# Ledger of designs, part 35: peptides against a protein of PDB entry 4LZF

Target 1, 155 residues: chain A of PDB entry 4LZF
Amino acid sequence: GGRLVVFPNGTRKELSADGQTVKVMFFNGDVKHTMPDQRVIYYYAEAQTTHITYPDGMEVLQFPNNQTEKHFPDGRKEITFPDQTVKTLHPDGREESVLTDGTIIQLNPDGSKVIQFNTGQREIHTADFKRREYPDGTVKTVYSDGRQETQYPTG

## One batch from the design tools (peptide)

Design b1_p25_2_s3 (made by RFdiffusion4, then SolubleMPNN; from b1_p25_2, 18 letters changed)
Fold by OpenDDE base, seed 4:
Structure b1_p25_2_s3 (fold): chain B 155 residues (1-155), chain A 25 residues (1-25)
Amino acid sequence: as target 1 above (155 residues)
Amino acid sequence: SMKEEEEELLRELKEEREKLAEYLS
């Protein structure tokens, strides 16, 4: 059988029969699970937040508003927002958001922005211009000086 | 001892709460 220890402060520690799972129920309502695969699941009772740590260094946070954040060992972060938009933060400063409609928004470290619309259109924002690329090959550019240029597809 | 283990668990609780606070800041 398992083992249960109850401490004077009200904290409880439960060990599984095989000794591979440890559950600590803290007096404040927090719960810590140490699993056989060495992942640690911590539940913050007041914040209603779950924090999972993996032996490879990955961390997962689950918030009460249904937001989830994954922290990868390489420094990458992946945020799933309540609206199910997924934002990836790369170590080099690049950010990518994937919207539920399939639109992809990329923010580059140089300040440029690329939007890949679900329609197949692509929009590029730089310091010098905004450019819209259409599926048919048409490209419309609005330059920062107000000049506009349209490039038509070659047949 | 039971007392030492209780104190250790209390430290773990505090450390975890600090991690959350740091993350949310």
Scores: peptide ipSAE 0.342, ipTM 0.882, DockQ to the pose 0.934; fails the geometry check
Fold by OpenDDE base, seed 3:
Structure b1_p25_2_s3 (fold): chain B 155 residues (1-155), chain A 25 residues (1-25)
Amino acid sequence: as target 1 above (155 residues)
Amino acid sequence: SMKEEEEELLRELKEEREKLAEYLS
C-alpha cells in the first residue's frame, strides 16, 4: 500500500506504493500531482484552474470558464475558447483561427488574410486585391484600383 | 525532519501561487 503523511499545518502528502506518484494536498485546498511520466498537475482550488507541465516544456492551462491554453516549447500557443473556437499563435506572428463551422481564418504578419470557408470557397486579402476562389475553378479578383477580373475554369 | 519538509512544501505552495498570478493578470 501507499503512505500518507499529515503535517501539523494540515497539508497532506500521499505516496504510491511504488513511490512513482506523489499527491500533495495543501492546507489551502490546492493539489499537486507528480506522475510517473514526470508530468506535474497543479490544481488551484480558489481559482478552480489546472496547470499541467510536461518534461519537454509543454504547458497546459485549464480555466473554469472552459478556456484551455497550450503553450508549446517552440513558442507556439493554442487557445481553445469557451465557444470552441481554436486559435493558434505562431512564433513568426501568423495567427490561425478554426471556427466551429469549419471555417479557417489565417492572419499573416504582412497584413494579408486568407479565409477558407466551409463551403470550399477561399478568399484572399492583400494590399493590392481581394480574391475569391470557387470550388468549380472560377476566380474573381477585385483590385485596389477598382478593376475587376473573372477567370473561368477550363472546359 | 518533518518540520523542514513542511517548510519546503510551504515554499512550493507560494511558488505555484506566484505562477498563477502571471496567468490571471
Scores: peptide ipSAE 0.338, ipTM 0.883, DockQ to the pose 0.909
Fold by OpenDDE base, seed 1:
Structure b1_p25_2_s3 (fold): chain B 155 residues (1-155), chain A 25 residues (1-25)
Amino acid sequence: as target 1 above (155 residues)
Amino acid sequence: SMKEEEEELLRELKEEREKLAEYLS
């Protein structure tokens, strides 16, 4: 009960029997799928890239190098790089990267940087200092003027 | 008409290619 239309330029349009799925095969090799859930899947043949759009405004890009980008309706972006690092860009300007070893790198809108190492150590970078926090409670601070301070755990 | 539908599909193709160009830039 489906329907197939072939246009003079070679583009083809296929409708499912229920009319809920539409597949357009463009003459250049691109393919557009409209799904029953109103998701639209567009495949760019030359670029070998897939673009998925959702009714709520979510967009997903899949590149041939195995990079994936998600664009959320709230303006957040999530990039999964080929090495499986995940970078999140927040609307407030904050950036977070999660490395494959579990290290988390946070870039804050004020320019400060926080690194949560997989060892449990934490490093904080500000305009005024670099601070290293150790799992035992020791905190080492190097200030921009060259002064160094060590805070020992209270026992 | 089939001609009008073909033209519409061509417009959609163009729009999608423009979107891709924006992402690859």
Scores: peptide ipSAE 0.343, ipTM 0.883, DockQ to the pose 0.932
Fold by OpenDDE base, seed 5:
Parts: sequence; C-alpha cells; structure tokens
Structure b1_p25_2_s3 (fold): chain B 155 residues (1-155), chain A 25 residues (1-25)
Amino acid sequence: as target 1 above (155 residues)
Amino acid sequence: SMKEEEEELLRELKEEREKLAEYLS
C-alpha cells in the first residue's frame, strides 16, 4: 500500500508503495507525477497542457491543440504542429521544416533558403540567385540581374 | 512539518505556472 497525504489547502500527495512514484494533485486541479525514471510530468488543468521534464534537461510540451514542443539541452527546439509539420529551430539560427508531403525547407542564418521538394527537385535561394536542381542533373539559375543559366548533366 | 511541505508545494505550483506563462507568451 502507498501513502496518501492530504494538506489543509486541499492538495493531495500520493506515494507508491515502493516510493518511486509520487503524484501531487494540487488544489487548483494541476497534477505532478514524478516517475521512477526521474521524469516529471506536470499537467496544467486550466490550460490542458502537459509539461514533461527529463533528467538530461529535455523538456516536452503538449498543448490541447495537439501541438508538441521539444526543448533540447543544446538549445535546439522542435515543434510538431497540429498538421504534423515538424519545425526545428537550431541554436545557430538555422530553421528546418519537414512538411507532411516530404518537402524539406531550410532557412539559413545568412538568409539563404533551400527547398528539397518531394519530387526530388531542389531549389536554392540566395541574395544573388534562385537555382533549381532537377533529378536528371539539369540546373537552372536565375540571377538577381535577370541573367539565366542552364547547366546540363554530363553523360 | 506539514506546513513547511504545504508551503513548498505551493511554491512549486507557482513556479510551474510561471513557466507555463513563458511558454504561452
């Protein structure tokens, strides 16, 4: 048998028989679970949001709209949107989005953008040009001055 | 004591609510 403590303010604390699991039910409806693996699961009742903290410093937020955010110890942030698009924010300022159709969009700190289409085509955007790379090896570049260049695959 | 533990849990509750506010901002 576990142990139940009821505090005067209405907060309840349940300890498992082995003492490895602790459940705190706060008077406001929030719930905190401390697990044997040292994960802490906090549920915000009013916001209907779950916050999980891991011993390595990882944090996970689960929102009622099905959005999930992962905060990595290295400062990286990964957001899974309700539509299942996954966006990664890197500490260096790089952003990467993986769409449900397999398209990958990369935004670089220098302002350049790279799109890897699900068709196998790749598009590169810089201050100086837009470049489209085709699966057959053809590369088309449109420069900011209006010049266009086509590079054909070598056989 | 029970009072001290109650106060500690209240502090934890407040801290977690502050964290949530940061995430929702």
Scores: peptide ipSAE 0.339, ipTM 0.882, DockQ to the pose 0.936

Design b1_p25_2_s4 (made by RFdiffusion4, then SolubleMPNN; from b1_p25_2, 18 letters changed)
Fold by OpenDDE base, seed 3:
Structure b1_p25_2_s4 (fold): chain B 155 residues (1-155), chain A 25 residues (1-25)
Amino acid sequence: as target 1 above (155 residues)
Amino acid sequence: SMAEEEERLLKELEELKKRLAELLS
């Protein structure tokens, strides 16, 4: 069978019968759970936050508001917000948000912004212009100097 | 010993609390 050790301060340590699972229940309510696959699950009682660490360096945070953050070994971060929007932060500074309606918002390191709307329209923001591309091939550009240009589709 | 293990676990708890503070900052 398993083994339970209760320390004088109230901390408890539980070992599975096979010794592959170790659960430490600290006196303050925090929990450390070491699993057979070597992932470690931390539960912070006061913050009601779960923190999972994986052998490959992946870390996952689960917050009480249902927000989830994944920290990848390559430095990339992926945040799933409570509304289910997924935001990816890349090491090069690029950010990409995917909304639940399929809209994709990309922020580039050079400061440019690209929005791919779920309607098929695409909007590009640069220092020099804002451009809207339509599914029919029409392109409308508003330049920073106030000039406006419409390019009509062929046909 | 049990006393030594208890002390080790106390230190681990403090380290975990510190890590949490860093993660939430």
Scores: peptide ipSAE 0.272, ipTM 0.853, DockQ to the pose 0.873
Fold by OpenDDE base, seed 4:
Structure b1_p25_2_s4 (fold): chain B 155 residues (1-155), chain A 25 residues (1-25)
Amino acid sequence: as target 1 above (155 residues)
Amino acid sequence: SMAEEEERLLKELEELKKRLAELLS
């Protein structure tokens, strides 16, 4: 009950019987698939990349190297790298990476960096110092001028 | 017409290529 149209340039348009699914296969190998839920799936043949657009404005890119990027309507981006690290780019410029071992790395718009290690240690990088916080409460700070300071836990 | 639809699809393809380039930039 579906319909297939083949254009002179080789582009093909396939309509499902219910009219809810439309598949356009362009002559260059690219494909546009419109789904009943109104998401549109684009396949770019040369790049071997899948691009999905959702009605709410979200876009998903899937690359041949297994990298996935989600582009949210609010400007946030979430990148899942091939090694399964997840990096979130926030509209305010903040970046957060979650490594597979549980380590979290935050890059702030002011250039500061915070690392939450899977061991429970935390490291803070600023223009003025690098600070390491230990689970036992010890805090070690190395300042940009070379000064070092250790704060011991209160027993 | 068939010719008009073919032209529309051709334009859409070009727009899609442009969009991909923007997304990859």
Scores: peptide ipSAE 0.277, ipTM 0.854, DockQ to the pose 0.863
Fold by OpenDDE base, seed 1:
Structure b1_p25_2_s4 (fold): chain B 155 residues (1-155), chain A 25 residues (1-25)
Amino acid sequence: as target 1 above (155 residues)
Amino acid sequence: SMAEEEERLLKELEELKKRLAELLS
């Protein structure tokens, strides 16, 4: 069967009968699970945080406030906030937030912003203008110099 | 030995704590 080792400092190591699972219960309350798929699950007792590492380099953090962070091997970071908003930080500096209502907010490295509303409207913010695109094809642009243009749909 | 393993696990714990601190920074 399984094997349990208890060290003098109080740390405990449990091996499953099949040898595929190893559980280390540190004296401070932290726990390390090594799973058959080589996933390692760390529980930090004081922080009440779960940290999962995968063989491919993926890391997942689960915080006590219900926030989850995924650190992808390609450098991308995905944060699921307690309100279930999902924010993705891309290696190129782009940030994207998906709100629970389906609205998508994109922050680009050049400082521009794009909001894709759940209604189908799209708003683009640049250094030179703010532009609103409507599902019917209407486009309204307010330029930094104060000029305003409306482009009406032609069909 | 058991003593060596205990020391290794202790070292691992310290490293894990450091890693967590980095992740929380």
Scores: peptide ipSAE 0.283, ipTM 0.856, DockQ to the pose 0.894
Fold by OpenDDE base, seed 5:
Formats: sequence, structure tokens, C-alpha cells
Structure b1_p25_2_s4 (fold): chain B 155 residues (1-155), chain A 25 residues (1-25)
Amino acid sequence: as target 1 above (155 residues)
Amino acid sequence: SMAEEEERLLKELEELKKRLAELLS
């Protein structure tokens, strides 16, 4: 059978019979599970937050409001918001958001912005212009000086 | 000993709480 150790401060440690699972129930209500697959699951009682660490360095946070954050070993972060929007923060400063309607918004380190609409249209924002690309190949550009250009598709 | 393990677990708890604070910042 398993083993239960109760410490004087109230912390409890439960070991499975095979020794592959360890559950620590801290006196403050926090819980730590060490699993056979090498993941560690920590539950923060006060914050009602679950924190999972993986042997490859991945970390996952699950918040009580249904927000989930993944912290990748390369420094990338992926946030799934309660509304199911997914935002990715890249180490180079690039940010990408995928909305539930399929729209993708990219913020680049140079300040430019790219929106891929669910309609198939694409919009590019730079310091010099705003450009709209249409599925048929038409491109409309409004430059910062007020000039507007339309490039028509080729057959 | 049990006392040593209890101290180790207490230290771990504090480290984990610190880590959470960092992750939430």
C-alpha cells in the first residue's frame, strides 16, 4: 500500500504504493503532485491557480477565471483568454492574437501591424501607409501624405 | 529526519509561492 506522512506543522505527504506518485498537501492548503510522467502539478489554494511544470521546461498556468498561460522553454508565452482568444508573445517582441472569428492580428517589433481578416482581406499598417489587400488581388494603399493608390490584379 | 524534511518542505513552499508571484507579475 501507499504511505502517508503527517508532519507536526500539518503538512502531509502521500506516496503511492509504486512510489511513482507523490502528493504533498501543505498546511496552507497548497497541493503538489509529482507524477510518473515527470510533470509536477502545483495547486495554489489562495489563488485557486494550477501550475504545471514539465521536464522540457514548459510551464502551464490555469487561473480560476478560465485563463490559461503557457510559458515555453524558448521564452514564448501563449495566453488563452476566457473568451478563447489566443495571444502569443514572442521573445523578439512580436505579438500575435487569434480571435474566435478567425481574425489574426500581428504586432511587429518595428511597430507595424498586420490584420488577416476572416473575410480573406489583409490589412497592413506601417508608419508610411495603411494597405488593404483583397482576395481578388486588388491592393489599396493610403499613404501618410494622403496619397491613395489602387493596384489592380492581373489576369 | 522528519524535522529536516519538514524544513525542506517549508522552504519549497516559500519558493513555490515566490515563483507564483513572479509568474503573476
Scores: peptide ipSAE 0.277, ipTM 0.854, DockQ to the pose 0.908

## One batch from the design tools (peptide)

Design b1_p26_1 (made by RFdiffusion4)
Fold by OpenDDE base, seed 5:
Structure b1_p26_1 (fold): chain B 155 residues (1-155), chain A 26 residues (1-26)
Amino acid sequence: as target 1 above (155 residues)
Amino acid sequence: SAKTTTVYTAAQAAAVAAELAALAEK
């Protein structure tokens, strides 16, 4: 049968009969489940946050506001915000956010930024300029020195 | 043993959301 171990500090450890599942109820209210598939589910009572660790190194965090974070073994992190915006943090320092309206925001390690708007407009930010590209081919550039330039599409 | 958290906080999440909103409006 199963086994219950009660520690002097109030922590309780419950073992399944087959030994495949372990449930630890810590004195502080935290709960740790070790599952047959070797994933570890840790619940932080104070933060009301669930942290799942998989044997391959994958980690999943679930927050009480419905934010979810996935930490991949390759170092990539994917954050799904409550509004369902998805932000990906790449190991090389690149960040990409995809909004539910279709807007894509890319932040590059060199400090440049690219915004692809759902309207088809694209904006590029560098240390030297901000450039807006329009679907009709018009390009407007504002340089860091305040100079402005407009390039019109070929008619 | 009991663990501690070093993850995105509610404050961090809100800050990121605000940044994204500001970026989308520019």
Scores: peptide ipSAE 0.034, ipTM 0.613, DockQ to the pose 0.016
Fold by OpenDDE base, seed 2:
Structure b1_p26_1 (fold): chain B 155 residues (1-155), chain A 26 residues (1-26)
Amino acid sequence: as target 1 above (155 residues)
Amino acid sequence: SAKTTTVYTAAQAAAVAAELAALAEK
């Protein structure tokens, strides 16, 4: 059958009978599973967090508050928050959050923000202005110097 | 050997949630 090795510090290592699964139970309560598909499942006991690493470099973190994170090999990260908001962090510094109501919030590398509301309205934040675009074609701009401008829809 | 925990902290998560709530239409 399987084999159990007990180390002096209390760490235990279990090998499956087929040799395809390895389970290490560390003295601090952490648990490490090496699976037949070569993924490694690490459980941090104190943090109650599961960290899965895949052979291709993909990593998945599962937190006790139901937050999950995917860390892609290309440097992109996808965070699903407890409220089911999904935030994507891109390698170029761009961030995008998709809320459960359909609102999309984009943070651009230049510091500008774009909010696409579920109502069809769009708001753009730059160093120079905040601009609200309405579905009817109206555009309202508040400039950093306090000026305001409204552009009305035309045919 | 045991790994060192590297996680997205609860504080960071809370800060992001607060910012999103402030930006989102209410």
Scores: peptide ipSAE 0.036, ipTM 0.599, DockQ to the pose 0.016
Fold by OpenDDE base, seed 3:
Structure b1_p26_1 (fold): chain B 155 residues (1-155), chain A 26 residues (1-26)
Amino acid sequence: as target 1 above (155 residues)
Amino acid sequence: SAKTTTVYTAAQAAAVAAELAALAEK
């Protein structure tokens, strides 16, 4: 059968009958599960946060407010916010947020920003200008010096 | 042994979410 070990500090260690699952209940309320598939599930009692580490280097954080973070082995991070917006942080510094309405917001390492609206309009922000592109081909640009330019569709 | 608790808090998560929402409105 399973085995229970109680340590002097109050920490408890439970081993499954097959020895493949280990549960450690720490004196501070934290819980650590080592699973047969080698993933480690750590529960932080005070923060009420679950941290799963996988043998391939993947990490998953689950917060009490329903936010979830995935930390990929390649350095990419994916954050699912409580409202189900998904933000991806790329190793090169690029950030991309996908809203539930289909809007995509891209932040580039150089500080530029691109917003792809669900209406088909796109807005580009750089150090030098803000540009709005419309589905009909019209492009409106406001430059940093205050100059404005409208390009009308041709053809 | 027990891990050191240096994890993102729910409050921090909410603050980041608010920032993201503000960004989406721009």
Scores: peptide ipSAE 0.035, ipTM 0.595, DockQ to the pose 0.018
Fold by OpenDDE base, seed 1:
Structure b1_p26_1 (fold): chain B 155 residues (1-155), chain A 26 residues (1-26)
Amino acid sequence: as target 1 above (155 residues)
Amino acid sequence: SAKTTTVYTAAQAAAVAAELAALAEK
């Protein structure tokens, strides 16, 4: 049958009868479950955080504030915040946040920022300017030196 | 062996959320 091993340091290890499930209760309060499907579920007691590791390299972090992070094998990270905003961190350095109202915020490796508003307006931030693009084709640019330019739609 | 906290702490997660909120307001 299943068995319990108690180590001198207080760590406890429980094995299922078939040996396919292993539960380790560490002396510091952490808990590690090794599952038959090769998932490893680690609970950090102090941080109250659950860390699931999958055999394909996928990792899922669940934080006590209800934030969830997915760490993909390709290096991409996807963070779901408590308000259900989803932020994706790409291996190339791009960051994209999708808000619940449909707004998309993109940070590019070159430091530029693009905000796609749910209204159809878009704002672009670079070292040289901030630019607002309107659905009608109007573009307003404020340059870093304070100069302003308005480009009207062609028609 | 017990793992070390090599992942975000709750405090770090909160900090990231705050940064995102500030980003969204700009």
Scores: peptide ipSAE 0.034, ipTM 0.599, DockQ to the pose 0.018

Design b1_p26_1_s1 (made by RFdiffusion4, then SolubleMPNN; from b1_p26_1, 11 letters changed)
Fold by OpenDDE base, seed 3:
Structure b1_p26_1_s1 (fold): chain B 155 residues (1-155), chain A 26 residues (1-26)
Amino acid sequence: as target 1 above (155 residues)
Amino acid sequence: SAMTTVVYSEEEAEEVAAELERLAEL
């Protein structure tokens, strides 16, 4: 069978019969769980936070407020907020947020911003203009100097 | 299957516990 090791300070170590699973329960309530797939699950009792590390370098953080963070091996981060908004931080500095209503907001390293609305409209913000693209192909541009232009699909 | 329980001496337990704590902090 499995093995249970009990320490005088209250720490316990459980080993599965096959030796593939190891669970350490520390006296402070922290838990370290090594799984057969070599992922390691840390539970920090005081912070009520779970930290999972994977052999490929991926990490997952689960916070008590229901926020989840994924840290990818390539340096990308994905944050799921308590309101279920998902924010992706790319290594190149680009940020993307997906809202629960389907709106997508992109912040580019050059300072430009793109909003893809759930209505199919898209808005592009640059240093020189704001542009609204409509599903029918109409494009309205307002330049920083106050000029306005409307382009129609057939004209 | 029954679990085997091992209880360390106080001296041995302190050494093993300290090692396990260091491994958890990494």
Scores: peptide ipSAE 0.032, ipTM 0.605, DockQ to the pose 0.626
Fold by OpenDDE base, seed 2:
Structure b1_p26_1_s1 (fold): chain B 155 residues (1-155), chain A 26 residues (1-26)
Amino acid sequence: as target 1 above (155 residues)
Amino acid sequence: SAMTTVVYSEEEAEEVAAELERLAEL
């Protein structure tokens, strides 16, 4: 059978009969589960946050507001916000946000920004200009010096 | 009463993650 250890401070440790699962219930309401697959699940009672660590270095955070964060072994982070927007932080400093409407926002390490709208329009922001590309092939550019250029599709 | 959805900023999320890591090492 399983084992239950009760500590004087109120902390409890449960061992499964096979010894592969360990559950520690701390006096403050925190819980630590060690699973047979070597993942460790922390529940922090005050924060109401779940933190899962995997043996490959993957980490998953679940917040009470329904935000979820994944920390990948390669240094990439993926944040799912409560509104279901997904933001990816790349090790090279690139950021990508995917909105629920299909809009994609990319921030590049050089400070440039690209917005791919769900309408098929694309907007590019650089230090030198803002450019709007339309599905019909029209391109509008506003340069930092105030110059404007419109390129029309060749028909 | 508009329920203010408190979205953790990335910075706040990183601070919380770092604090959770510190607590996990204890």
Scores: peptide ipSAE 0.015, ipTM 0.431, DockQ to the pose 0.021
Fold by OpenDDE base, seed 5:
Structure b1_p26_1_s1 (fold): chain B 155 residues (1-155), chain A 26 residues (1-26)
Amino acid sequence: as target 1 above (155 residues)
Amino acid sequence: SAMTTVVYSEEEAEEVAAELERLAEL
């Protein structure tokens, strides 16, 4: 059978009969659960947050507001906000946000910004200009000096 | 009581994650 160890401080440790599952219930309400697949589930009672660590180095945080964070072994982070926007932070400094309407916002390490609208339009922001690309091939550029250019599709 | 949903900024999320990691390593 399983074993229950009760510590003087009120912490409890449950061991499964097969020894593959370990559950520690801390005196403060926190829970540490080691699973047969070697994932470790931490529940922090005060924060109401769940932290899962995987043997491959993946980590998942689940916050009480329904925000979820994934920390990948390659250093990439993926945040799913309560509104279901997904933001990915890349190790190279690039950030990408995918909105629920399908709009994609990319922040590049050079400070440029690219917005891919769900309409098929794309907007590029640089230090020197803002450029709007339309599905028909029209491109409108507004330069920082106030100059405007429109390029029409040829053909 | 109206539950206010607070969306963490990336910085705040990282701070919370770091604190949780510290607590998990104890």
Scores: peptide ipSAE 0.016, ipTM 0.419, DockQ to the pose 0.022
Fold by OpenDDE base, seed 4:
Structure b1_p26_1_s1 (fold): chain B 155 residues (1-155), chain A 26 residues (1-26)
Amino acid sequence: as target 1 above (155 residues)
Amino acid sequence: SAMTTVVYSEEEAEEVAAELERLAEL
């Protein structure tokens, strides 16, 4: 059968009969659960946060406000906000946010920003201009000097 | 009562994550 160890400080350690599952319930309410698949689940009682570590180096954080963070082995981070917006932080410094309405916001390492609207419109922000691309092929550019250009699709 | 959704800023989330990492290493 499984083994329960109770420590004088109130910490408890549960061992499965096969030894593949270990659950430590700390005196402060924290829980460490080692699973047969070698993932480790930490629950921090005070923070009400769950932290899962995987053997491949992936980590998952679940915060009490329903925010979830995934830390991938390649260095990519994916944050799911309580409103279900998903932000991806890439190792190269690129950031992408996907809003629930389907809008995608990309921040590039060069400081440029691209917004892909759910309407099919695209907006590009650079140091030199803001450009809006319309599904019909119309492109409007507002330059930092205040100049505006509209390019119409050559039909 | 509008439930104030406390969204951690990315910075706050990183700080909390870092704190949790420190706690997990102890």
Scores: peptide ipSAE 0.017, ipTM 0.415, DockQ to the pose 0.021

